Peptides against a protein of PDB entry 7MKK. Designs and how they scored, part 12

Target 1, 71 residues: chain A of PDB entry 7MKK
Amino acid sequence: SMKEKVKAKLVEIRKFVPFIRRVRIDFQDTLSKVQGHRLDALVNLLDREDVSMSSLNKIEVIIDKLRTRFN

## One batch from the design tools (peptide; made by RFdiffusion4, then SolubleMPNN)

Design b1_p11_3_s3 (from b1_p11_3, 3 letters changed)
Fold by OpenDDE base, seed 4:
Structure b1_p11_3_s3 (fold): chain B 71 residues (1-71), chain A 11 residues (1-11)
Amino acid sequence: as target 1 above (71 residues)
Amino acid sequence: SELDELLEELS
């Protein structure tokens, strides 16, 4: 079901939360205040259980870009 | 949304 697919994808995406938090901290002086706030919001969103598949797909793209730019 | 804006900035 779509519900199960969303749940499975959320579990996989959450594996990158420690990475996102590390980027937020390690590059705090480089990131703008707005960028830092958005990373915090991203982490907070991933703590929720009512995230849509559309949002998770966008988040996956964001994480890929973070990995490319910040290691 | 904040995510869309973040994606745009990182694109």
Scores: peptide ipSAE 0.078, ipTM 0.709, DockQ to the pose 0.903
Fold by OpenDDE base, seed 3:
Structure b1_p11_3_s3 (fold): chain B 71 residues (1-71), chain A 11 residues (1-11)
Amino acid sequence: as target 1 above (71 residues)
Amino acid sequence: SELDELLEELS
């Protein structure tokens, strides 16, 4: 079901939460206040259980860009 | 949304 697919996707995306948190802290002085806030919001969103597949797909793209930019 | 704005910044 779609519900099961969302749950599976969320589990996979959550594996990158430690990475996102590290980027937020390690680059705090480089990031603008708004960029830092958005990374915090991203982590907070992934703590929720009601994230849509659409949001998860967008988050996956964001994580890929973060990995490219911040290693 | 905040996600869209973050995506825009990283694009």
Scores: peptide ipSAE 0.079, ipTM 0.707, DockQ to the pose 0.873; fails the geometry check
Fold by OpenDDE base, seed 5:
Structure b1_p11_3_s3 (fold): chain B 71 residues (1-71), chain A 11 residues (1-11)
Amino acid sequence: as target 1 above (71 residues)
Amino acid sequence: SELDELLEELS
């Protein structure tokens, strides 16, 4: 079901939460206030249980870009 | 920035 697919995708994406938190901290001095706030918002979004598949797919792309830029 | 653009729709 779509519900099961969303749950599975959320589990996979949440594996990157520690990475996102690390980027937020390690690069705090070089990130703008807005960028820092957006990373915080991203982590908070992934703590929710009502995230859509569409949002999760977008987040996956964002995480890939973060990994490329911040390793 | 690219980061700002990518995260805009989530904020």
Scores: peptide ipSAE 0.067, ipTM 0.717, DockQ to the pose 0.225
Fold by OpenDDE base, seed 2:
Formats: C-alpha cells, sequence, structure tokens
Structure b1_p11_3_s3 (fold): chain B 71 residues (1-71), chain A 11 residues (1-11)
C-alpha cells in the first residue's frame, strides 16, 4: 500500500537526519540565516509521521544535493 | 515552500 511505502521511505530518509544536523552545525558560519532555517525546518519535517510521498521524494533530492555540496 | 526554495538554491 501507499501507506506502507511512505513508512518505508520515511525510515530510509530519516537515516540522513544526523547528516543534516551535522551540516547545519558544521557549516553554520558558511550558511546564510535562511539556509540554516531551512535545514532546521527540514529536520523538523522529518520528525513528523504525516509526511507525504511527494514531500519525501523532494527531500530525497535535497539530501542528494546536500551530500554533493557538503560531502 | 521552504523545501522548494532550498532545492532551488542547491540545484
Amino acid sequence: as target 1 above (71 residues)
Amino acid sequence: SELDELLEELS
């Protein structure tokens, strides 16, 4: 079911929360205030249980870009 | 959204 797919996707995406938090802190002086705020919002979103598949797919792309830029 | 804006900046 879509619900099960969303749960599985969320579990996989949440594996990157520590990475996102590290980027937020380690690059705090490099990131603009708005970029930092957006990363905080991203982490907060991943704490929710009602995230849509559409959002998770977008988040996956964002994480891939973060990995490329921030190692 | 903030996510879309972040995506645009990182693209």
Scores: peptide ipSAE 0.077, ipTM 0.709, DockQ to the pose 0.870

Design b1_p11_3_s4 (from b1_p11_3 with D1S W2E)
Fold by OpenDDE base, seed 1:
Structure b1_p11_3_s4 (fold): chain B 71 residues (1-71), chain A 11 residues (1-11)
Amino acid sequence: as target 1 above (71 residues)
Amino acid sequence: SELDELLEELE
């Protein structure tokens, strides 16, 4: 089911939460306030259980961009 | 959304 697919995707995406938190902390002085807020919001979103597949797909792209920019 | 804005900024 789509619900099970969403749950599986969420589990996979959550593996990157520590990375996102690390970026937020390590680059706190470099990031603008708005960028920091957006990263915080991203982490908070991933703590939820009602995230849509469309959101998860967007988040996956965001994480890929973060990995490219911040290693 | 904030996600869309973040994505746009990071693209």
Scores: peptide ipSAE 0.085, ipTM 0.714, DockQ to the pose 0.905
Fold by OpenDDE base, seed 4:
Structure b1_p11_3_s4 (fold): chain B 71 residues (1-71), chain A 11 residues (1-11)
Amino acid sequence: as target 1 above (71 residues)
Amino acid sequence: SELDELLEELE
C-alpha cells in the first residue's frame, strides 16, 4: 500500500539525517540564517510520521544536492 | 513551502 511505501521511503531518507545535521553545524558560519533555519526544518520534518511521498521525493532531491555541494 | 524554497536555493 501507499502507507507501506511511505514508511519504507522515510526509513531510507532518515539515514541521511546525521549528514544533514553535520552540514548544518560544519557550515553554520557560511550558511545564511534562512538556509540554516531551512535545514533545521528539514531535520524536524523527517522526525515526523505524517510525511507525504511527495515531500519525501523532494527531500531526496535536496539531500542529493547537499551531498554534491557539501561532500 | 520551505522545502520548495530550500530546493530552489540549492539548485
Scores: peptide ipSAE 0.082, ipTM 0.714, DockQ to the pose 0.915
Fold by OpenDDE base, seed 3:
Structure b1_p11_3_s4 (fold): chain B 71 residues (1-71), chain A 11 residues (1-11)
Amino acid sequence: as target 1 above (71 residues)
Amino acid sequence: SELDELLEELE
């Protein structure tokens, strides 16, 4: 079901939460205040259980870009 | 949304 697919996707995306938190901290002086806030919001969003598949797909793209830019 | 804005900044 779509519900099960969303739960599975969320579990996989959450594996990158430690990475996102590390980027936020390690590059705090490089990131603008708004960029830092948005990374915080991203982590907070992934703590929720009511995230849509559309949002999870967007988050996956964001994580891929973060991995490319910040390793 | 904040996600869209973050994506735009990282593109």
Scores: peptide ipSAE 0.084, ipTM 0.717, DockQ to the pose 0.943; fails the geometry check
Fold by OpenDDE base, seed 5:
Structure b1_p11_3_s4 (fold): chain B 71 residues (1-71), chain A 11 residues (1-11)
Amino acid sequence: as target 1 above (71 residues)
Amino acid sequence: SELDELLEELE
């Protein structure tokens, strides 16, 4: 079901939460206040259980960009 | 959405 697919995708995306947290801390001096806030919001969003597949797909793209920019 | 606003500005 779509619900099961969403749960599976959420589990996979959550594997990158430690990476996002590391970026937030390691590059805190480089990031603007608004960029830092957005990363915090991203982590908080991934703690929720009501995230849609569309949102998860967008988050995956953002994580890929973070990996490119911040190693 | 708020999510779009947050995520697109990280792009």
Scores: peptide ipSAE 0.078, ipTM 0.699, DockQ to the pose 0.585; fails the geometry check

Design b1_p11_4_s1 (from b1_p11_4, 5 letters changed)
Fold by OpenDDE base, seed 4:
Structure b1_p11_4_s1 (fold): chain B 71 residues (1-71), chain A 11 residues (1-11)
Amino acid sequence: as target 1 above (71 residues)
Amino acid sequence: SVEELLDSIDF
């Protein structure tokens, strides 16, 4: 079901939360305040259980961009 | 909204 697909993808995306937190802290002096706040909001969003598949797909793209730039 | 937040993120 779509519900199970969303749940499985959320579990996989959450594996990158430590990476996102590291980027937020390690590059705090390089990132703008706005970008820092957005990363904080992204981490908080991933603590929720009501995230849509569309949102999770967008988050996956964002993580790929972070990995390219910061790792 | 969640969608507005995600659309605003660009790295």
Scores: peptide ipSAE 0.680, ipTM 0.934, DockQ to the pose 0.899
Fold by OpenDDE base, seed 3:
Structure b1_p11_4_s1 (fold): chain B 71 residues (1-71), chain A 11 residues (1-11)
Amino acid sequence: as target 1 above (71 residues)
Amino acid sequence: SVEELLDSIDF
Protein backbone atom coordinates (compact mmCIF):
# COMPACT_ATOMS: atom_id res chain seq x y z
CA SER B 1 0.00 0.00 0.00
CA MET B 2 0.97 3.65 -0.33
CA LYS B 3 0.99 3.92 3.46
CA GLU B 4 3.55 1.12 3.66
CA LYS B 5 5.64 2.73 0.91
CA VAL B 6 5.63 6.07 2.73
CA LYS B 7 6.70 4.39 5.97
CA ALA B 8 9.55 2.58 4.21
CA LYS B 9 10.69 5.77 2.46
CA LEU B 10 10.59 7.72 5.72
CA VAL B 11 12.79 5.09 7.39
CA GLU B 12 15.33 5.39 4.57
CA ILE B 13 15.33 9.20 4.55
CA ARG B 14 15.75 9.35 8.34
CA LYS B 15 19.11 7.60 7.91
CA PHE B 16 20.37 10.96 6.61
CA VAL B 17 19.25 13.00 9.65
CA PRO B 18 22.68 12.72 11.32
CA PHE B 19 24.26 14.01 8.09
CA ILE B 20 21.87 16.97 7.91
CA ARG B 21 22.57 17.82 11.56
CA ARG B 22 26.32 17.71 10.92
CA VAL B 23 26.03 20.01 7.89
CA ARG B 24 23.98 22.44 9.98
CA ILE B 25 26.63 22.56 12.71
CA ASP B 26 29.86 22.22 10.72
CA PHE B 27 28.91 24.86 8.16
CA GLN B 28 26.93 27.19 10.41
CA ASP B 29 29.27 30.11 9.66
CA THR B 30 29.09 29.46 5.90
CA LEU B 31 25.31 29.08 5.73
CA SER B 32 23.06 32.10 5.78
CA LYS B 33 20.66 32.43 8.70
CA VAL B 34 17.76 31.41 6.46
CA GLN B 35 19.64 28.33 5.19
CA GLY B 36 20.42 27.28 8.75
CA HIS B 37 16.81 27.75 9.76
CA ARG B 38 15.68 25.67 6.79
CA LEU B 39 17.96 22.79 7.79
CA ASP B 40 16.61 22.92 11.34
CA ALA B 41 13.08 22.84 9.99
CA LEU B 42 13.97 19.93 7.70
CA VAL B 43 15.28 17.85 10.62
CA ASN B 44 12.19 18.69 12.67
CA LEU B 45 9.95 17.69 9.77
CA LEU B 46 11.58 14.25 9.63
CA ASP B 47 10.59 13.64 13.27
CA ARG B 48 6.96 13.64 12.15
CA GLU B 49 5.00 10.54 11.11
CA ASP B 50 2.62 12.29 8.69
CA VAL B 51 5.03 13.27 5.90
CA SER B 52 3.69 12.65 2.37
CA MET B 53 5.46 10.71 -0.36
CA SER B 54 5.66 13.93 -2.39
CA SER B 55 7.45 15.66 0.48
CA LEU B 56 9.78 12.70 1.00
CA ASN B 57 10.76 12.74 -2.68
CA LYS B 58 11.55 16.46 -2.43
CA ILE B 59 13.60 15.85 0.71
CA GLU B 60 15.60 13.17 -1.11
CA VAL B 61 16.51 15.72 -3.80
CA ILE B 62 17.52 18.23 -1.13
CA ILE B 63 19.74 15.64 0.57
CA ASP B 64 21.40 14.89 -2.77
CA LYS B 65 22.15 18.60 -3.22
CA LEU B 66 23.56 18.80 0.31
CA ARG B 67 25.81 15.81 -0.36
CA THR B 68 27.04 17.36 -3.61
CA ARG B 69 27.91 20.66 -1.94
CA PHE B 70 29.06 19.62 1.53
CA ASN B 71 30.29 16.01 1.14
CA SER A 1 3.32 24.92 4.86
CA VAL A 2 5.57 21.87 4.49
CA GLU A 3 5.49 22.16 0.70
CA GLU A 4 6.36 25.86 0.79
CA LEU A 5 9.27 25.13 3.13
CA LEU A 6 10.65 22.37 0.92
CA ASP A 7 10.22 24.42 -2.26
CA SER A 8 12.16 27.31 -0.68
CA ILE A 9 15.21 25.21 0.21
CA ASP A 10 18.16 25.79 -2.09
CA PHE A 11 21.74 24.67 -1.52
Scores: peptide ipSAE 0.679, ipTM 0.934, DockQ to the pose 0.910
Fold by OpenDDE base, seed 2:
Structure b1_p11_4_s1 (fold): chain B 71 residues (1-71), chain A 11 residues (1-11)
Amino acid sequence: as target 1 above (71 residues)
Amino acid sequence: SVEELLDSIDF
């Protein structure tokens, strides 16, 4: 079901939360205030259980960009 | 909103 697919995707995306947190801290001086706040908000969003597949797919793209830029 | 947040993120 779509619900199960969303749950599975959320589990996979949450594996990157430690990475996002490290980017937020390690590059705090490089990131603008707004960028830092956005990363904080992103981590907080991933604590929720009601995130849509559309949102999760967007988050995956964001994580890919973070990986490209911040290793 | 969640969508507004995600759409605003540019790294």
Scores: peptide ipSAE 0.680, ipTM 0.934, DockQ to the pose 0.901
Fold by OpenDDE base, seed 5:
Structure b1_p11_4_s1 (fold): chain B 71 residues (1-71), chain A 11 residues (1-11)
Amino acid sequence: as target 1 above (71 residues)
Amino acid sequence: SVEELLDSIDF
């Protein structure tokens, strides 16, 4: 079901939370304040259980961009 | 909204 797919995708995306937190800390002085706040909000979003598949797909793209720029 | 937040993220 779609519900099961969302749960599975959320589990996979959550594996990158430590990476996002690391980027937030290591590049705190490089990031603008708004970028830092957005990363904090992103991490908090991934603690939720009501995230849509559309949102999870967007988050995956964001993580790929972070990996390209920050390792 | 969540969608607006995600759409605003640019790195």
Scores: peptide ipSAE 0.681, ipTM 0.934, DockQ to the pose 0.920

Design b1_p11_4_s2 (from b1_p11_4, 4 letters changed)
Fold by OpenDDE base, seed 5:
Structure b1_p11_4_s2 (fold): chain B 71 residues (1-71), chain A 11 residues (1-11)
Amino acid sequence: as target 1 above (71 residues)
Amino acid sequence: SVDELLDSIDF
């Protein structure tokens, strides 16, 4: 079901939370204040259980961009 | 909204 797929995707995306946190800390002086706050908000979002597949797909793209730029 | 937040993220 779509619900099961969403839960599975969320589990996989959450594996990148430690990476996002490290980017936030290690590049705090490089990132703008707004960018830092957005990363914090992204981490907080991934603590939720009501994230849609559409949102998870967007988050995956964001993580790919972070990986390209910061690691 | 969640989508507005995600759409605002640019790195």
Scores: peptide ipSAE 0.671, ipTM 0.933, DockQ to the pose 0.909
Fold by OpenDDE base, seed 4:
Structure b1_p11_4_s2 (fold): chain B 71 residues (1-71), chain A 11 residues (1-11)
Amino acid sequence: as target 1 above (71 residues)
Amino acid sequence: SVDELLDSIDF
C-alpha cells in the first residue's frame, strides 16, 4: 500500500538525520540564520509520521544537495 | 506548510 511505501521511504530518509544535524552544527557559522532554521525544521519534520511521499521525495533531493555541498 | 518549507530550502 501507499502507506507502507511511505513508511519505508521515511525509514530510509531518517538515516540521513545524523548527517543533517552534523551539517547544522559544523557549518553553523557559515550558514545564514534562515538556512540554519530550515535545517532544524527539516529534522523536526522527519520526526513526524504524517509526511507524504511527495514531501519525502523533495527531502531526498535536498539531502543530495547537502551531500554535494558539505560532504 | 510542509510544502512551503521544502520548496524554500536552497543549499
Scores: peptide ipSAE 0.669, ipTM 0.933, DockQ to the pose 0.871
Fold by OpenDDE base, seed 2:
Structure b1_p11_4_s2 (fold): chain B 71 residues (1-71), chain A 11 residues (1-11)
Amino acid sequence: as target 1 above (71 residues)
Amino acid sequence: SVDELLDSIDF
């Protein structure tokens, strides 16, 4: 079901929360204030249980970009 | 909104 797929995707995406937090801290001086706030918001979003598959797919793309840029 | 937040991220 879509519900189970969303749950599975959320579990996979949450594996990157430590990475996002590390980027937020390690590059705090490089990131703009708004970028830092966006990363904080992204982490907070991933604490929620009502994130859509569409949103999760967008988050995956964002994480891929973060990985490319920040290792 | 969540969508607006995600769409605004420029990393």
Scores: peptide ipSAE 0.669, ipTM 0.933, DockQ to the pose 0.812
Fold by OpenDDE base, seed 3:
Structure b1_p11_4_s2 (fold): chain B 71 residues (1-71), chain A 11 residues (1-11)
Amino acid sequence: as target 1 above (71 residues)
Amino acid sequence: SVDELLDSIDF
């Protein structure tokens, strides 16, 4: 079911939360205030259980961009 | 909204 797929995707995406947190802290001085705020919001979003598949797919793209730029 | 937040993120 879609619900099961969303749950599985959320579990996989949450594996990157530590990475996102590290980017936020390690590059705090080089990130703009708005970029830092967006990373905080992203981490907070992933604590939720009602994230849609569409949102999770967008988050995956964002994580890929973060990995390209920040390791 | 969540989608607006995600769409605004650029790195």
Scores: peptide ipSAE 0.670, ipTM 0.933, DockQ to the pose 0.877

Design b1_p11_4_s3 (from b1_p11_4, 5 letters changed)
Fold by OpenDDE base, seed 3:
Structure b1_p11_4_s3 (fold): chain B 71 residues (1-71), chain A 11 residues (1-11)
Amino acid sequence: as target 1 above (71 residues)
Amino acid sequence: SVEELLDSISF
């Protein structure tokens, strides 16, 4: 079911939360205040249980871009 | 909204 797929995808995406937190901290002085705030909001979003598959797919793309720029 | 937040994130 879609609910099962969302749950599985959320589990996989959450594996990158430590990485996102690290980028936020390590590059705080390089990032603009607004970009730092957006990363904080992204981490907070992933603590929720009601994230859609569409949102999770977008988050996956964002993580790929973070990995490209910030290792 | 969540979608607006995600669409605004770029680096």
Scores: peptide ipSAE 0.706, ipTM 0.938, DockQ to the pose 0.921
Fold by OpenDDE base, seed 5:
Structure b1_p11_4_s3 (fold): chain B 71 residues (1-71), chain A 11 residues (1-11)
Amino acid sequence: as target 1 above (71 residues)
Amino acid sequence: SVEELLDSISF
């Protein structure tokens, strides 16, 4: 079901939360305030249980860009 | 909104 797919995707995306947190901390001085805030908001979003597949797919793209830039 | 937040994220 779509619900199960969302749950599975959320589990996979959450594996990158520590990475996002580390980017936020390690590059705090090079990130703008708004960028830092948005990373915080992203982490907070992933702590929720009601994230849509659309959102999760967007987050996956964001994580890929973060990995390219910061790893 | 969540979608607006995500759409605004760029690095």
Scores: peptide ipSAE 0.707, ipTM 0.938, DockQ to the pose 0.924
Fold by OpenDDE base, seed 4:
Structure b1_p11_4_s3 (fold): chain B 71 residues (1-71), chain A 11 residues (1-11)
Amino acid sequence: as target 1 above (71 residues)
Amino acid sequence: SVEELLDSISF
């Protein structure tokens, strides 16, 4: 079901939370204040259970961009 | 909204 697909996607995306947190801290001086705050909000969002598939797909793209730019 | 937040994240 779609619900189960969302749950599976959320589990996979959550594996990158430590990476996002690391980028937020290691590159704090490179990121603007607003960028840093938005990354904090992103991490907090991933603690929720009601995240949509659309949101999870967008987060995946964001993570890919972080990996490209920040390792 | 959540979608607006995600759309606003850029580097």
Scores: peptide ipSAE 0.706, ipTM 0.937, DockQ to the pose 0.949
Fold by OpenDDE base, seed 1:
Structure b1_p11_4_s3 (fold): chain B 71 residues (1-71), chain A 11 residues (1-11)
Amino acid sequence: as target 1 above (71 residues)
Amino acid sequence: SVEELLDSISF
């Protein structure tokens, strides 16, 4: 079901939470205040269970961009 | 909104 797929996707995306937190900390001085806040909000979002597949797909793209820019 | 937040993130 779509519900099961969302849960599975969320589990996979959550594996990158430590990475996002690390980027937030390691590049705090490089990031603008607003970008830092957005990363904080992103991490907080991933603590929730009510995240849509659409959102999870967007987050995956964001993570890919983070990996390219900050790794 | 969540969607607006995600759409606003760029690096």
Scores: peptide ipSAE 0.706, ipTM 0.937, DockQ to the pose 0.924

Design b1_p11_4_s4 (from b1_p11_4, 3 letters changed)
Fold by OpenDDE base, seed 4:
Structure b1_p11_4_s4 (fold): chain B 71 residues (1-71), chain A 11 residues (1-11)
Amino acid sequence: as target 1 above (71 residues)
Amino acid sequence: SVDELLDSIEF
């Protein structure tokens, strides 16, 4: 089901939470306040169970961009 | 909204 697919995707995306947290901390001085806040919000979002597949796909793109720039 | 947040994220 779609619900099962969403849950599986969420589990995979959550594997990158430690990376996002590290970027937030390690580059805090180079990130703007809004960028920092957005990363915090992103991490908080991934603690939720009610995230759509569309949102998860967007998050995947964001993570790819973070990886390109920060590691 | 969640969508607005995600769409606003840029580095």
Scores: peptide ipSAE 0.711, ipTM 0.938, DockQ to the pose 0.884; fails the geometry check
Fold by OpenDDE base, seed 2:
Structure b1_p11_4_s4 (fold): chain B 71 residues (1-71), chain A 11 residues (1-11)
Amino acid sequence: as target 1 above (71 residues)
Amino acid sequence: SVDELLDSIEF
């Protein structure tokens, strides 16, 4: 079901939370305040259970961009 | 909104 697919995707995306947290801290001086706040908000969002597949796909793209730029 | 947050994230 779509619900099960969303749950599975959320589990996979959550594996990157430690990475996002590290980017937020390690590059705090490089990131603008708004960028830092957005990363904090992103981590907080991933604590929720009601994130849509559309949102999860967007988050995946964001993580890919973070990986490209911040290793 | 969630979408607005996600769409605003740029690096």
Scores: peptide ipSAE 0.710, ipTM 0.938, DockQ to the pose 0.883
Fold by OpenDDE base, seed 3:
Structure b1_p11_4_s4 (fold): chain B 71 residues (1-71), chain A 11 residues (1-11)
Amino acid sequence: as target 1 above (71 residues)
Amino acid sequence: SVDELLDSIEF
């Protein structure tokens, strides 16, 4: 079901939370205040259980961009 | 909204 797919995707995306947290901290002086705030919000969003598949797909793209830029 | 937040994220 779609619900099961969302749950599985969320589990996979959450594996990158430590990476996002490290980017937020390690590059705090490089990031603008708004960029830092957005990363904080992104991490907080991934603590939720009601994230849609559409949102999870967007988050995956964001993580890929973070990896390209910062690692 | 969540989508607006995600769409605004740029680095």
Scores: peptide ipSAE 0.710, ipTM 0.938, DockQ to the pose 0.890
Fold by OpenDDE base, seed 1:
Structure b1_p11_4_s4 (fold): chain B 71 residues (1-71), chain A 11 residues (1-11)
Amino acid sequence: as target 1 above (71 residues)
Amino acid sequence: SVDELLDSIEF
């Protein structure tokens, strides 16, 4: 079901939470305050269970961009 | 909204 797919996707995306947190800390001086806040919000979002597949797909793209720039 | 937040994230 779509619900199960969302749950599975969420599990996969959550694997990157430590990475996002690391970027937030390691590059705190490079990031603007608003960028930092947005990363914090992103991490908090991933603690939720009510995230849509559309949102998860967007998050995946964001993570890819983070990996390209900060890893 | 969540989507607005995500769409606003730029690096």
Scores: peptide ipSAE 0.712, ipTM 0.938, DockQ to the pose 0.887; fails the geometry check

Design b1_p11_5_s1 (from b1_p11_5, 7 letters changed)
Fold by OpenDDE base, seed 2:
Structure b1_p11_5_s1 (fold): chain B 71 residues (1-71), chain A 11 residues (1-11)
Amino acid sequence: as target 1 above (71 residues)
Amino acid sequence: DLDEELDSFFS
């Protein structure tokens, strides 16, 4: 079901939470205040159980961009 | 609004 697909994707995306937290800390002095806030919001979003597939797809793109920029 | 935060990454 779509619900099961969302849950499965959420599990996979959550594997990157430690990476996002690491970026937030390691580059805190480089990131703008708004960028830091956005990363915090991203982590908080991934703590939720009611995230849509659309949101998860967007988050996946964001993580890919972060991986490219911050290794 | 979390959706607005997500959109901000693409701005």
Scores: peptide ipSAE 0.123, ipTM 0.714, DockQ to the pose 0.181
Fold by OpenDDE base, seed 4:
Structure b1_p11_5_s1 (fold): chain B 71 residues (1-71), chain A 11 residues (1-11)
Amino acid sequence: as target 1 above (71 residues)
Amino acid sequence: DLDEELDSFFS
């Protein structure tokens, strides 16, 4: 089902939460307040269960961009 | 709004 696919994708994306948290902390002094807030919001979003596949796909792209910029 | 927040990463 679509629900099960979303759950599986969410599990995979959540594996990057520690990375996102690390970026938030390591670059806290470099990031603007807005950028910091966005990262916090991203982590909070991934704590939710009611996330669409569309949103998860967008989040995946965001994580890839973060990985490119922040290693 | 989650979509607005997500879109902000692409700005």
Scores: peptide ipSAE 0.125, ipTM 0.717, DockQ to the pose 0.179
Fold by OpenDDE base, seed 3:
Structure b1_p11_5_s1 (fold): chain B 71 residues (1-71), chain A 11 residues (1-11)
Amino acid sequence: as target 1 above (71 residues)
Amino acid sequence: DLDEELDSFFS
């Protein structure tokens, strides 16, 4: 079911929360206030249980971009 | 708004 797929993908995406938090902290002095806010919002979103598959797919793309830029 | 926040990453 879609519900099971969302649950499974959320578990996988949450594995990157420590990475996102590290980017937020390590680059805090070089990130704009807007960029910092966006990363905080991203982490907060992943704490929720009611995240759609569409949102998770977008988050996956964002994480890929972060990995490319920040390793 | 969560969608607006997500969309901001692509702007």
Scores: peptide ipSAE 0.122, ipTM 0.715, DockQ to the pose 0.179
Fold by OpenDDE base, seed 1:
Parts: C-alpha cells; sequence; structure tokens
Structure b1_p11_5_s1 (fold): chain B 71 residues (1-71), chain A 11 residues (1-11)
C-alpha cells in the first residue's frame, strides 16, 4: 500500500537525521538564523509520522544538497 | 507550514 511505502521511505530518510543534526551543530556559527531554523524544521518534520510521499521526496533532494555542500 | 519550509530550500 501507499501507506506502507511512505513508512518504508520515512525509515530510510530518517537514517540521515544524525547527519542533519551534525550540520546544524557544526556549522551553527556560519549558518544564518533562517538556515538554522530550516534545518531544525527539517529534523522536526522527520520526527512526524504523518509525512507525505511528496514531502519525503523533497527531503531526499534537500539531503542530497546538504551532502554536496557540507560533506 | 512545513511544506512551505521545505519549499524554501529550493528557492
Amino acid sequence: as target 1 above (71 residues)
Amino acid sequence: DLDEELDSFFS
């Protein structure tokens, strides 16, 4: 089902939460307030159970961009 | 709105 697909993808995306948290902390002094807030919001979103597939796909792209910029 | 926050990463 679509619900199960979403849950499975959420599990996979959540594997990057430690990375996102690390970026937020390691670069806190160089990130703007807005950028910091966006990363916090991203982590908070991934703590939710009611995330859509559309949102998860967007998050995947964001994580790829973060990996490119921050290793 | 969290979707708006996500969209902000692409702006």
Scores: peptide ipSAE 0.125, ipTM 0.718, DockQ to the pose 0.183

Design b1_p11_5_s2 (from b1_p11_5, 7 letters changed)
Fold by OpenDDE base, seed 5:
Structure b1_p11_5_s2 (fold): chain B 71 residues (1-71), chain A 11 residues (1-11)
Amino acid sequence: as target 1 above (71 residues)
Amino acid sequence: DLDKLLDEFFS
C-alpha cells in the first residue's frame, strides 16, 4: 500500500538526519541565519509522522544537494 | 510549503 511505501521511505530518509545535523553544526558560522533555520526545519519535518510521499521525494533531492555541497 | 521553505538555502 501507499501507506507502507511512505513508512519505508521515511525510515530510509531518516538515516540522513545525523548528517544534516552535522552540516548544521559544522557550518553554523558560514551559513546565514535563514539557511540555518531551513536546515533545522528540515530535521523537524523528518521527525513528523504525517509526511507525504511527495514531500519525502523532494527531501531526498535536497539531501542529495546537501551531500554534493557539504561532502 | 517545503519547496518554498528550502529554496532559500539552495539559491
Scores: peptide ipSAE 0.140, ipTM 0.741, DockQ to the pose 0.182
Fold by OpenDDE base, seed 2:
Structure b1_p11_5_s2 (fold): chain B 71 residues (1-71), chain A 11 residues (1-11)
Amino acid sequence: as target 1 above (71 residues)
Amino acid sequence: DLDKLLDEFFS
């Protein structure tokens, strides 16, 4: 079901929460206040249970970009 | 607004 697919996707995306938190801390002096806040917001979003598949797919793209940008 | 957040982050 779509509900099961969303749950599975959320589990996979949440594996990157520690990475996002690490970027937020390690590059705190490099990131603008806005960028730092946005990273915090991403983590907060992934703590929710009502995230749509569309949002999860977009977050996956952002994580890929973060991985490329911050190694 | 997730779309706004994500769009602005990499703009």
Scores: peptide ipSAE 0.151, ipTM 0.750, DockQ to the pose 0.188
Fold by OpenDDE base, seed 1:
Structure b1_p11_5_s2 (fold): chain B 71 residues (1-71), chain A 11 residues (1-11)
Amino acid sequence: as target 1 above (71 residues)
Amino acid sequence: DLDKLLDEFFS
């Protein structure tokens, strides 16, 4: 079902939460306050149970961009 | 608003 697919995708994306948190702390002094807030918001979003597949796919793209910027 | 958040982050 779509619900099951969303849950599976959420599990996959959540694997990158530690990475996002690491970026947030390792580059805290480099990031602007707004960027830091956005990273926090991203983590908080991934803690939710009602995230859509569309959102998860977009987050995946963002994570890829983060990996490019911060290795 | 996820789209706005992410768009602004990487803009």
Scores: peptide ipSAE 0.157, ipTM 0.755, DockQ to the pose 0.189
Fold by OpenDDE base, seed 3:
Structure b1_p11_5_s2 (fold): chain B 71 residues (1-71), chain A 11 residues (1-11)
Amino acid sequence: as target 1 above (71 residues)
Amino acid sequence: DLDKLLDEFFS
């Protein structure tokens, strides 16, 4: 079901929360306040259980971009 | 708004 797919996707995406947190910390002095806030917001969003598949797919894209930019 | 959030981050 779609519900089960969302749960599975959320579990997979949450594996990158530590990475996002590390980017936020390691580049804190390089990131603008806005960028830092956005990273915090992403982490907070992934703590929720009511995230849609659409949102999760978008988050996956941003994680890929973060990985490319910050290695 | 997630789209705005993401857009602002990478803008």
Scores: peptide ipSAE 0.133, ipTM 0.738, DockQ to the pose 0.188; fails the geometry check

